Peptides against a protein of PDB entry 6D0Y. Designs and how they scored, part 24

Target 1, 225 residues: chain A of PDB entry 6D0Y
Amino acid sequence: ETEDHLESLICKVGEKSACSLESNLEGLAGVLEADLPNYKSKILRLLCTVARLLPEKLTIYTTLVGLLNARNYNFGGEFVEAMIRQLKESLKANNYNEAVYLVRFLSDLVNCHVIAAPSMVAMFENFVSVTQEEDVPQVRRDWYVYAFLSSLPWVGKELYEKKDAEMDRIFANTESYLKRRQKTHVPMLQVWTADKPHPQEEYLDCLWAQIQKLKKDRWQERHIL

## One batch from the design tools (peptide; aimed at target 1 H5 V13 S17)

Design b2_p16_4_s2 (made by RFdiffusion4, then SolubleMPNN; from b2_p16_4, 10 letters changed)
Fold by OpenDDE base, seed 1:
Formats: structure tokens, sequence, C-alpha cells
Structure b2_p16_4_s2 (fold): chain B 225 residues (1-225), chain A 16 residues (1-16)
């Protein structure tokens, strides 16, 4: 495939087609693999770009990378490295929205057999360890907890299946931090039931409660986070 | 080496 055609194929994958998504992804993975000798750098850049800019296609591109990783392990590694470098750059640039999305993307790559579960656990351990940093703003601590918790819907099941003890430790540390952190009371519009007002919680406490429920439900989603 | 760089190397070594 020509360079321009590769861009089109990568950008359009997952769109309406007469073939199944799975078939299209397998086909594209084969095309990309065949062209890696000539267009590795271009393909890598394209995949990184669409991964970052098309969050609605997260599972499509993580799956594609998973398929490609199975065909070319080295390229899969280079992709992961590129994404982690991008995460670093996002954090340096204070682009926290992109950063949290990248963490989620990396989390889903565990399900696609691109990143090993122990490595992701190590990343989350590192994130939660930020809560123990001294002389840093609470907003920094809160963000890393948020990044961890908000990624668990994509990878919590896999991590608990393989690293339950380590995950329990991370959860304990997270819970401990949430109990001792300062909470800002922000006035919000209350939703009322017929007889009682809807309870309101601080955003991290709310997320924590949602994740605890998800964990209790064995990571089967029953509600929208 | 930053912590993220260290994690990157770890991920590379332990990749599935």
Amino acid sequence: as target 1 above (225 residues)
Amino acid sequence: MSELEKLMEEIKKKRA
C-alpha cells in the first residue's frame, strides 16, 4: 500500500462495511505487517495519532495493535514505547485530559495482550505512590488516583485475576488516601426523588464508590461510570 | 531516568 493509502485505511477502520469489524481488523493488520519493512515509521506515527485523536475508537485501535503485535512483536513494543513517551509529554505539558486517556488506552492494551498485567500493576503502584509525596499539591495526588480508578473499568478484571494481592494493596493505599485528603464542598444542583433528595458526593469519593461496586460485581458493568 | 521511562523499560521487558 502507498503511504497515503495506509493513512486512509487506518483512519477509516471500524466504519460501516459489508464485512465484520473483526475481518476488517485482521485484514488491516495483515496489510500493515506487510508494509512495515518500508513504512514502519509512518505506520507507527499514524497509529499513535489515531489512538490519541479518536477516543471513540479506543477498542478498535487497541485491538488492531493487539493483532499487529501478534504478527510483529517488535513493532508492538515500539508502539507501547511511543505511547508512554506521549504520556510523559502530556504530563509535562499539563495536558491531563490526554494523559488520563492514554492511561486508559494503555490499560486496554493489557486486554489485547500487548502489555503484561504485572507491568500495568507496577504503573498503578507508581501512580498511587504519588499520594505519599510530600510538598506537592493535592491536585497532583488526586489526579493520579483519578487516573488509576478511571482506568479500572478497562483492566480491573484482568489485573485482579493475575495480581489480586498487589491490587488489594493498591486499593488499601487508595482508600487510606481518600480518607485523609481534604474534600472541597461544592454546591451542586440536587436531583430529587419523590420523597428524598439525591445524595451528593465529592467526585473522587463518588468514583471510588463506583469502582468498589464494580469490583463487587466482579468487574461486570451494571451502571454507567 | 524518569519514573515513566523506568516503567516503559519494565513494560518492554514484561510484555505479553
Scores: peptide ipSAE 0.037, ipTM 0.708, DockQ to the pose 0.018
OpenDDE base, seeds 2, 3, 4, 5: peptide ipSAE 0.017, 0.029, 0.032, 0.034; ipTM 0.602, 0.719, 0.703, 0.701; seed 2 fails the geometry check

Design b2_p16_4_s3 (made by RFdiffusion4, then SolubleMPNN; from b2_p16_4, 7 letters changed)
Fold by OpenDDE base, seed 3:
Structure b2_p16_4_s3 (fold): chain B 225 residues (1-225), chain A 16 residues (1-16)
Amino acid sequence: as target 1 above (225 residues)
Amino acid sequence: MTELEKLFKERLEKLS
């Protein structure tokens, strides 16, 4: 297949089809596996691009990478390296929105058996350690905590099953930081259908409460959207 | 996590 054809296949996966999405992904994985010897670099770039630009298809592409990794081509490792490079570039450019998508993507790759749980724990340890750095803007500290917490819906269960002690330490450090950080309370538009006015909760505190509840529920989400 | 995501995870666990 040509490079243009590969681009089309990768970008359009998940669109309307006569076949199931699962079957389409398995089929695409087979096509990509066959073409890796000739188009590995192109495929790597394409997958990194869609991971960055199409966060709504996160589970589709993590599954695809997982399928390729399961075929023992060592493609998963190379892809992760590319993603880490992109993450570093996004952070250097202060592109926090893109960076968080990449962190979530990497987190879900743990579930796809592409990234080892200890490696992800180490990454989160590094993230939370930023809260202890001196002369760092709070926005930077807050983002790393946000990146960590917001990724746990995807990978929290696996990490606690494998590295509970380490995760508890990360949580303790996170809680400590959240207690001492300055909170910015900006009045926002109240839901007009609300029965009773109430103060709006700060976004990180809200996220922390949600993650604590998720942890208490053994990482099982009751509300599936 | 959506129901679809759970299904994909289960599928990958079987294939891996």
Scores: peptide ipSAE 0.047, ipTM 0.749, DockQ to the pose 0.040
OpenDDE base, seeds 1, 2, 4, 5: peptide ipSAE 0.043, 0.042, 0.037, 0.038; ipTM 0.732, 0.735, 0.733, 0.734; seed 4 fails the geometry check

Design b2_p16_4_s4 (made by RFdiffusion4, then SolubleMPNN; from b2_p16_4, 8 letters changed)
Fold by OpenDDE base, seed 3:
Structure b2_p16_4_s4 (fold): chain B 225 residues (1-225), chain A 16 residues (1-16)
Amino acid sequence: as target 1 above (225 residues)
Amino acid sequence: MSELEKLFQERLEKLK
């Protein structure tokens, strides 16, 4: 395989094909595994790129990384390191949209046995701890809470199964912050038609309520994607 | 095929 061919294969996985997605992913995993000795750096970069730029294919690529990791090439660890570096760079650049995609991607990697549950808990502890820091703008505090909460649909079940006490502490700290933070009330265009006017709920409060319900439902969703 | 690979096969079957 050439570098250009690898790029094409990785970027196009999940697109319309004569074969099933399952077959395509297995095939691609085999190709990448065979090419890792020669093109590891390129493959790492490509997968990191698609993780950032193609969030709609999150589960496809996390599965692919999981497959590669399961084949015992230590690729998973190197990939996670690259992703963490990218996350830090995105945060430094205040690219919050990209950063949240990376956090969600890392979260789903827990389900793929690439990242250990305790490591993800530690990351979320670090995120929520920002809410307790001085001299940090609320916008940044809010983002870290958002990043945490918005990632739980992908990893909440696994984390509570493995680290329920720690997760409860994180939730308590999150709830405490949400109660004391300043809320922004911005009028938004009403998309929903209702018989009675209803103000839109603040986005973090709304997300919190959704996550609380998800937790109550034991992290079972009707639709994930 | 390892046990972990089997788990991922199950995951792949859920993908569309």
Scores: peptide ipSAE 0.073, ipTM 0.763, DockQ to the pose 0.036
OpenDDE base, seeds 1, 2, 4, 5: peptide ipSAE 0.051, 0.059, 0.071, 0.048; ipTM 0.761, 0.752, 0.772, 0.742; seed 4 fails the geometry check

Design b2_p16_5 (made by RFdiffusion4)
Pose (drawn by RFdiffusion4):
Structure b2_p16_5 (pose): chain A 225 residues (1-225), chain P 16 residues (1-16)
Amino acid sequence: as target 1 above (225 residues)
Amino acid sequence: SHEEELLEMEEKLEEL
């Protein structure tokens, strides 16, 4: 019964309400502490559900996990392990669109001080390392590069300041791969073949240009909540 | 109690 009270309470945080978003998260994180001795097992799989199925509300739930971790280290560990467990499950089942949500989530947890930045950089340079794998489809290399680049809008500023020597090695490997990709197929996928008024760009070249601009902008982006 | 705290929290989230 109170489990249902916990689920609907987690799913609806951040919706329209009289209280501010921050006041709601601080209050919700408080009640999850009180119920945690009894319901640690349930609270864990609910947070795993929203990290998998609600990527639009991503930054809301990483902050919530961040608050519980600052107050309870063992819970933070159990959750991260569950995320690593699910990331493997998703990649094994060929659910790559679901996997990018989990990688984005792990990345943003760095901003919440749940995951150390070096551990995240080590995982990303293993992602880009897939560009070196031989006898594999370009789409495989593309996705692992995409998972890295698409996470940077959230975790980009943090990972660069803490470790820029290894991040530049990653960017160098990424730029080298992007230049040698074949784009012969793009015309079949363009809604318009004309370059005016708006070019229809290949999705990775577009994301690359977006990330490089954010880099020149000192990693300042003004939209992400 | 735990149930009372949860109900208070639900009421806060339903307020506009």

Design b2_p16_5_s1 (made by RFdiffusion4, then SolubleMPNN; from b2_p16_5, 6 letters changed)
Fold by OpenDDE base, seed 4:
Structure b2_p16_5_s1 (fold): chain B 225 residues (1-225), chain A 16 residues (1-16)
Amino acid sequence: as target 1 above (225 residues)
Amino acid sequence: SLVEKLEELEKKLEEL
C-alpha cells in the first residue's frame, strides 16, 4: 500500500493543486526521505521510470532529485548511476528517443547540483569523441552530436560559466564534424513564407545554428527549441 | 506516520 502511494505521489507531483509546486515538491521530498531507509530501491526505480516516461515533467523531477540529494548526499550519486545504466540499455536497444531525453535529464541535474559541471563536460567530450572514431556508422555519430547539442539549452550556461575552455574545444570538434559529414540529399523543399523563401535545412545544421545563436545570446532562450 | 503524510500530500495534490 505504501509503495502504491509513493508511486501515485511521484506520478502526480506537478499537477494542479491548491498548494504551490514548490511546497508540493518539498513535501514529497520529505516523505520520500523519511521512507528511503525502507524503500530506497523502489524510489530510485520509480524516479528513473518517470524520468523516462514523463518528459513533460523534466524540471519537476530534476528538482525533486536535487531536493533529495540535498537531504541525502548519497542519493544523487545512486540515482545518476541508475540513470546511466538506463541510458546504456536504451542505446543497446536502439531507443534513441529515450536515450536523448535521458541525456537532457542528466544535463538539467547539473543545475540542481546533483551532477558536477566537470562530469557533464566529460560526458559530452565522450559523445563528441565518437565522431572521431572509425568504423562507426554516421547515423550513430550524428546521434551523439544531436544528444550533445539538444541538451545545451538546459546546461550550456552553467558549463560555459565553469568550463568555457573545454566547451570551446567540444564546439570546435563538433563544428569540424558537421562540415565533413555526409549530408542527406533531400530534394529541396522550399518553404515559402510570406517574408523569405529558404531551403529546407538539414536537421543537425539547423540545430547547430540555433545553438550558436543561443550561445551568442548568452544562453538566454527566447523560444523553446 | 508515513501513511498519514502520504495521504495528506495526496490530498493536497488533488485539491484545486
Scores: peptide ipSAE 0.019, ipTM 0.534, DockQ to the pose 0.896
OpenDDE base, seeds 1, 2, 3, 5: peptide ipSAE 0.018, 0.018, 0.018, 0.018; ipTM 0.536, 0.538, 0.523, 0.528

Design b2_p16_5_s2 (made by RFdiffusion4, then SolubleMPNN; from b2_p16_5, 7 letters changed)
Fold by OpenDDE base, seed 2:
Structure b2_p16_5_s2 (fold): chain B 225 residues (1-225), chain A 16 residues (1-16)
Amino acid sequence: as target 1 above (225 residues)
Amino acid sequence: SLEQKLKELEAKLEQL
């Protein structure tokens, strides 16, 4: 019964409530903390599950994990390990959609002080290094670049503040890859504004341009990517 | 008790 309640609460957190989200998260964190000795494995699994199945609640669950990690210093590491295992499984299964959400989730965990910046940098280094592998299909190489770039809105600021030299190297390698990779022409809707036309562009190139702009703007988002 | 805390939290989350 308790496990069922925990599952329900974890799934429902962030939905409309008479109480503030912050209050509910603190409350849930307190309850989960109290139950960790008995249901740690279950809680880890539940959080991992909702993290991958409810990507729309990414920041809610990263915040929750951050709160739990602050209360129990071992929780964050164990959770990350579970998420990494899930990421590996998703990649092996070619479930790129799930995998990218997991990468974004892990990225935001840096902001929640669950993952250290150097660890995330190392992950991105590994991702971008795939572009140098000759036996890997371009579609897979493209995905790793996509996963890296598309997660930067959540973590780029922190990583550049702490590991600017390493990030610059990753960016240079990414740029080099984007220049040399084969491009496919896919019809896309063009966005036109009264003052600034936006021409059609290949998706990764477009994303790269957006991230470059975000970087130039000191990682201050003016719009949701 | 933990159960009581869960019930209280559920009540908070379910109220609009």
Scores: peptide ipSAE 0.090, ipTM 0.723, DockQ to the pose 0.893
OpenDDE base, seeds 1, 3, 4, 5: peptide ipSAE 0.089, 0.079, 0.088, 0.087; ipTM 0.719, 0.713, 0.721, 0.721

Design b2_p16_5_s3 (made by RFdiffusion4, then SolubleMPNN; from b2_p16_5, 7 letters changed)
Fold by OpenDDE base, seed 2:
Structure b2_p16_5_s3 (fold): chain B 225 residues (1-225), chain A 16 residues (1-16)
Amino acid sequence: as target 1 above (225 residues)
Amino acid sequence: SLEQKLQELEEKLNSL
């Protein structure tokens, strides 16, 4: 019963309330932390679940994890370990959509002071290094690049502020890969805009261009997507 | 109790 109630609250946090989101998160974190020793496993599982299933609430739950980690020093590490295990399982199951959500979640945990910037850089270095591996299907190489690039809206600013040289190397390697990778032979569709027609870019090239623009804009998003 | 705290929090979360 208590576990069900915890699940309900975790799922409901971030919904419309008379109280501020910050207040509700602090309240929830306080309640969870108070009895964390008894329900740590359940809480970890629940948070892993919502991280995977509710990507629209990513920042809510990363914040919650950050709060819990601040209250309980060991929680963040245990949670990250659980998330990494889940990421590995998702990849093994070829559930790439779930896997990318997990990578984005981990990325935002850097902003919540749960994961150190150097650790995230190392993860991305590992991802991009897959592009250099032999006998790996391009779909796998593409996914790791996608996972890296698609996570940068959440963590790119922080990583470039702290590890600009390392990030530049990762970007250079990514660019090199994108230039040499095999693109689809399907004729490109032209997208007609009000200004000018342009060919519809391949999804990874398009994402690269978006990230380059974001980087140029100092990681300031102009529109809420 | 934990349950009481959860209930109070739930009330806050459900309040519009």
Scores: peptide ipSAE 0.166, ipTM 0.795, DockQ to the pose 0.895
OpenDDE base, seeds 1, 3, 4, 5: peptide ipSAE 0.160, 0.147, 0.160, 0.157; ipTM 0.791, 0.781, 0.788, 0.787

Design b2_p16_5_s4 (made by RFdiffusion4, then SolubleMPNN; from b2_p16_5 with H2L E5K M9L E11K)
Fold by OpenDDE base, seed 2:
Structure b2_p16_5_s4 (fold): chain B 225 residues (1-225), chain A 16 residues (1-16)
Amino acid sequence: as target 1 above (225 residues)
Amino acid sequence: SLEEKLLELEKKLEEL
């Protein structure tokens, strides 16, 4: 069945091959484009599924979505809408690990020209604005900061190239929050659960320092974060 | 056909 083959190909892309990943992705994108009207819904659903279930293939699938979006302008928008919906669902279900991954995925879609830089900036502005809400528990505020900072390795360069002033504002607000937030000490080997979505104090401060260093290095990673 | 193209691509992807 065609749909089964599509699923197989989408899942297998990026695995060991005699051909380059780029070549395989172009080939897959071409095949998908050729009959997209007949299988658009299935393809969309499959990509949403593998995007959230295979975090190790983040850049593979963002690239694929980028290619498809370039070939079919409407596809990218529909995919993003589905991913945003999934993000909201993950947050409501207290699945913070999936939620942060989805934010990273969306972040990398900016590099693939699926999401406009201003839109991503707006999302991060919304995230950091939560830190200014007094009625929100610190655990939630900390998570939004974590989600923002932990996504910057994927999109920080692009956002600063296009929206440096806005990003500086977000950074300033983040720094201000980190300085004034209550210190929370948790075990070093923290397991993220539904009831504990926030990183430990030391980790969040460490992440901030790492991001500052990354920014200083013009968003060129020297170490794995 | 699309199916033929998919099969061809699948074979290509599986080449080591």
Scores: peptide ipSAE 0.101, ipTM 0.730, DockQ to the pose 0.897
OpenDDE base, seeds 1, 3, 4, 5: peptide ipSAE 0.097, 0.094, 0.099, 0.096; ipTM 0.727, 0.723, 0.730, 0.726

Design b2_p16_6 (made by RFdiffusion4)
Pose (drawn by RFdiffusion4):
Structure b2_p16_6 (pose): chain A 225 residues (1-225), chain P 16 residues (1-16)
Amino acid sequence: as target 1 above (225 residues)
Amino acid sequence: AEAEEAVADLEALAES
């Protein structure tokens, strides 16, 4: 019964309400502490559900996990392990669109001080390392590069300041791969073949230009909540 | 008190 109370309470946080978003998260994180001794098992799989199925509300739930971790270290560990467990499950089942949501989530948890930045950089340079794998489809290399680049809007500022020597190795490996990709197929996927008024760009070249601009902008982006 | 108010608001939304 109270489980249902916990679920609908987790799913609706951040919706329109009289209280501010921050006040709601701080309050919700407090009640999840109180119920945690009895319902640790349930609270865990609910947070795993929203990290998998609600990527639009991503930053809301990473902050919530961040608050519980600062107050309960063992819960933070159990959750991260569950995320690693699910990331493997998703990649094994060929659910790559679902996997990028989990990678984005793990990345943003660095901003919440749940995951150390070096651990995240190590995982990313293993992602880009897929560009070196031989006898594999370009789409495989593309996705692992995409998972890295698409996470940087959230975690980009943090990973670079803490470790820029290894991040530049990653960017160098990424730029080298992007230049040697074949784009012969793009015309079949363009809604317009004309370059005016708006070019229809290949999605990785577009994301690359977006990330490099953010880099020149000192990693300051003014939209992400 | 503020946290209890915020939780009560979220509970009212959950009952709706």

Design b2_p16_6_s1 (made by RFdiffusion4, then SolubleMPNN; from b2_p16_6, 9 letters changed)
Fold by OpenDDE base, seed 2:
Structure b2_p16_6_s1 (fold): chain B 225 residues (1-225), chain A 16 residues (1-16)
Amino acid sequence: as target 1 above (225 residues)
Amino acid sequence: SEKEKAIKELEEIAKS
């Protein structure tokens, strides 16, 4: 495949076709594997780019990376390294929206057997431990809790299946923090009804409630996030 | 491996 053709293939994967998505991904993984000797750097860059810029295809690209990782472990490793590096850069640049997405992406890589579940649990333990840091801005504490909770729709099932005790501990710590933290006024989340007034709920509280429900539903969501 | 090293960095990313 030519470099330009590879770009097209990578960018368009998951689009409607006569074949199943699984078949298309397997096929693309094979093509990319075969082209790694000649286009590894380009393929790596392309995958990193689409992974970051096309959130609607998150699971498509994590699956693709999972397939590639199975075919070429070294390449899978290089991809993970690149994404982690990007996450670090995003955090350093205070690009927290990008950072949280990258955390979510990396979380889904656990499902694709690219990142081990225990490592992700360890990361989230450290995220929630930020809530215990002294003399730091609350925004830092809130963000790491947000990053944790925001990622659970993608990886919560897997983590609870493999590390339920540790996850319960993380949840307990999260709940404890949410109960004691200072809440901000969020007018846009205020719901006013004539029949039943609904109190304002801060975003993290809302997210927590959603995740609790998701957990109760055994991590089965009805809507694609 | 470099991957393992990166994963360790990821695990500790909140501490940096």
Scores: peptide ipSAE 0.703, ipTM 0.963, DockQ to the pose 0.018
OpenDDE base, seeds 1, 3, 4, 5: peptide ipSAE 0.701, 0.702, 0.703, 0.703; ipTM 0.962, 0.962, 0.962, 0.963

Design b2_p16_6_s2 (made by RFdiffusion4, then SolubleMPNN; from b2_p16_6, 8 letters changed)
Fold by OpenDDE base, seed 4:
Structure b2_p16_6_s2 (fold): chain B 225 residues (1-225), chain A 16 residues (1-16)
Amino acid sequence: as target 1 above (225 residues)
Amino acid sequence: SEKQKALAELEAIARS
C-alpha cells in the first residue's frame, strides 16, 4: 500500500462497511503488518495521530493497536512508547485535556492486551500518591485523581480482576483525599432539579460517586435504550 | 525490553 492509501485506511476504519468492525480491523491489521517493513514510521505516526485526534474512535484504534501488537510485539511497544512520550509532553505543556484523554486511551490498551494491568495499576498508584505530596497545588492533586477516576470506565473491570487488593488501596486513598480536599463551588454551573438522584456536588465528588456506583455495579454501565 | 522501559516511564509519570 502507498502511504496515502494507508492514511486513508487508518483514518476511515470503523466507518460504514458491509463487514463487521472486527473483520475490518483484522484486515487492516494484516495490511499494516505487511507494510511495516516499508512504512513503519509513517504507520506509527498515523496511529498516534488518530489516537489523539479522534476520541470518538478510541476503542477502534486501541483494538487495532492490540491486533498489531499481537502480530508485531515490537511495534506495539514502539506505539506505547510514543503515546507515553506524548503524554509526558502534554503534561509538560500543561495540556491537561489531552493528557487525560491519553491516560484514558492507554487505559483501554490494557483491555487490548497492549499494556499489562500491573503497569496500569502502578501508574494509578502513583497518580493517587500525588495527593500525599507536600507543597504542591491542589490542582495537581485533583488532576491526577481526575485522570484516574475518569479512566476507570475503560479499565476498572480489568484492573479489579487482576489487582483487586491494590485497586482497593487506591480507592481508599482516593476517598481519603476527597474527604479532606477543599471543594470548589461554582454555583453558576450547578443545575438543580427536583428529580435529580444526587445533590449538587463538586465535580470530583460527583465523579467519585459515579465511579463508586460503577464499581458497585461490577463495572457494568447502564445504557439508555 | 524497550517496551518495559516505556512502561516504567508510564508508571513514573506522576513522579516526573
Scores: peptide ipSAE 0.623, ipTM 0.951, DockQ to the pose 0.018
OpenDDE base, seeds 1, 2, 3, 5: peptide ipSAE 0.618, 0.620, 0.617, 0.619; ipTM 0.951, 0.951, 0.950, 0.951

Design b2_p16_6_s3 (made by RFdiffusion4, then SolubleMPNN; from b2_p16_6, 8 letters changed)
Fold by OpenDDE base, seed 1:
Structure b2_p16_6_s3 (fold): chain B 225 residues (1-225), chain A 16 residues (1-16)
Amino acid sequence: as target 1 above (225 residues)
Amino acid sequence: SESQRALAELEAIARS
């Protein structure tokens, strides 16, 4: 495959085809593996780019990377390293929406056997440990909690299957923080149930409730978070 | 593994 053709293949994977998505991904993984000796840097850059810029194809590209990792473990590692570098750059540039998405992407890579569950747990332990930092803005604490919680729909099941005790500790610490954190007191939208009006929940409290429900349902989604 | 090392760097970011 030519370099330009590889770009087209990578960008268009998952689009309408006569073949199954699984078949197409397997085929593409084989093509990419074969071209790594000549185009490793280009392929790496392309995969990082589409992973970042096409969030609607998150599971497609995590699956593709999973397949590539199985074929070439070293390349899989290099990809993860590249994504971590990008995450660092996003944080440095205060691109927190991109940063949280990248955390979510990395989370789904656990399901694709690219990242080990214990490693992801360790990362989340460090995220939640930010809540214990002194003399830092609450927005920093809140963001890392948000990054953790908002990633659990993609990896919570796997992490609890492998590291339930550690996850419970992280949850306990998170809950403790949410109870004691300062909440903004501004006029909020009110939601109306059948007979009881109530103010709209603060976004982290709302997310926490959703994640607790998801956990209770054994990580089977019944609604869109 | 390389992926584990990469995540260690991410952990360090969170601690900083």
Scores: peptide ipSAE 0.047, ipTM 0.766, DockQ to the pose 0.018
OpenDDE base, seeds 2, 3, 4, 5: peptide ipSAE 0.047, 0.036, 0.037, 0.038; ipTM 0.766, 0.715, 0.718, 0.722; seed 2 fails the geometry check

Design b2_p16_6_s4 (made by RFdiffusion4, then SolubleMPNN; from b2_p16_6, 8 letters changed)
Fold by OpenDDE base, seed 4:
Structure b2_p16_6_s4 (fold): chain B 225 residues (1-225), chain A 16 residues (1-16)
Amino acid sequence: as target 1 above (225 residues)
Amino acid sequence: SEKQKALEELEALAKS
C-alpha cells in the first residue's frame, strides 16, 4: 500500500462496506502489519490522530490497535506510549476534554488486550487518591473522579472481573469523596419519567448514580432503540 | 520494556 492509501484506509475503516466490520478490521490490521517495515512512523501517527480526533470511532480504532498489538507487540507498545505521552501533554496544557477522552480510549484498550487490567486499576486508584491530596483545588479532585467514572462504561466490567477487591476500594473512596465535596449546583438535562422522578443533581453526583446503577446491573447497559 | 515503562508512567499520572 502507498502511504496515501494507508491514510485513506485508516480514516475510512468502519464506514459502509459489503463486509462485516470485524472482517474489515482484520484485513486492515494485516495490511498495516505488512507495511510497518516501511511506514511504521506514519501508521503510528495516523492511528494516534484518528484515535484523538474521531471519537465516534473509538471502539473501531481500539479494536484495530488490539489486532495490531496481537500481530506486533512492539508496535502496540509504541502506540500506547504515544497515547500516554499525549495524555500527559493534555494534562500539562490543561486540556481536560482531550485528557478525559484519552483516558476513556486507553480504558477501552484494556478490553482489546492492549493494556493490562492491573495497570488501569492502578491508574484509577491513583486518580481517586487525588481526592485525598491536601492543598489542591477541588477542580483537580473532581476531574480525576470524573475521568475515572466517565471511563467505567468502557472498562468497568473487565476491571471488576480481574480486580474486584481493588475496584471496590476505589468505589468506596470515590463515594466518600462525593459525600464530602462541595457541590456546584450546575443545571443539567435529565430524563424524567412519572414512575421515577429525578431531581436535578450536580453533574458528578448524577454520574455517580448512573455508574452505581450500571454496576448494579453488572455493567450491562440498557439501550433505547 | 518500553511498554511497561509507559504503563508505569500512566499509573503515576495523577502523582506528577
Scores: peptide ipSAE 0.577, ipTM 0.943, DockQ to the pose 0.018
OpenDDE base, seeds 1, 2, 3, 5: peptide ipSAE 0.568, 0.572, 0.574, 0.572; ipTM 0.942, 0.942, 0.943, 0.943

Design b2_p16_7 (made by RFdiffusion4)
Pose (drawn by RFdiffusion4):
Structure b2_p16_7 (pose): chain A 225 residues (1-225), chain P 16 residues (1-16)
Amino acid sequence: as target 1 above (225 residues)
Amino acid sequence: NTFEELMAERLEELEE
């Protein structure tokens, strides 16, 4: 019964309400502490559900996990382990669109001080390391590069300031791979073949240009909540 | 039920 009270309470946080978003998260994180001794097992799988199925509300739930971790270290560990467990499950089942949501979630948890930045950089340079794998489809290399680049809008500023020597090695490996990709197929996927008024760009070249501009902008982006 | 209604109801239960 109170479990249902916990689920609908987690899913609806951040919706329209009289209280501010921050006041709602601080309050909700408080009640999840009180119920945690009895319902630790349930609260855990619910947060795993929203990290998997609600990527649009991503930053809301990483902050919530961040608050619980600052107050309860063992819960933060159990959750991160569950995320690593699910990331493997998703990649094994060929659910890559679902896996990028989990990687984005793990990345943003660095901003919440739940995950150390070096651990995240180590995982990313293993992602880009897939560009070196031989006898594998380009789409495989593309996805692992995409998971890295698409996470940077959230975690980009943090990972670079803390570790820029290894991040530049990653960017160098990324730029080298992007230049040697074959784009012969792009015309079949363009809604318009014309370059005017708007070019229809290959999705990785587009994301690369977007990340490099954000880099020149000192990693300041003004949209992500 | 809305978020504020569920939150208020849960706070009352915890106080009891």

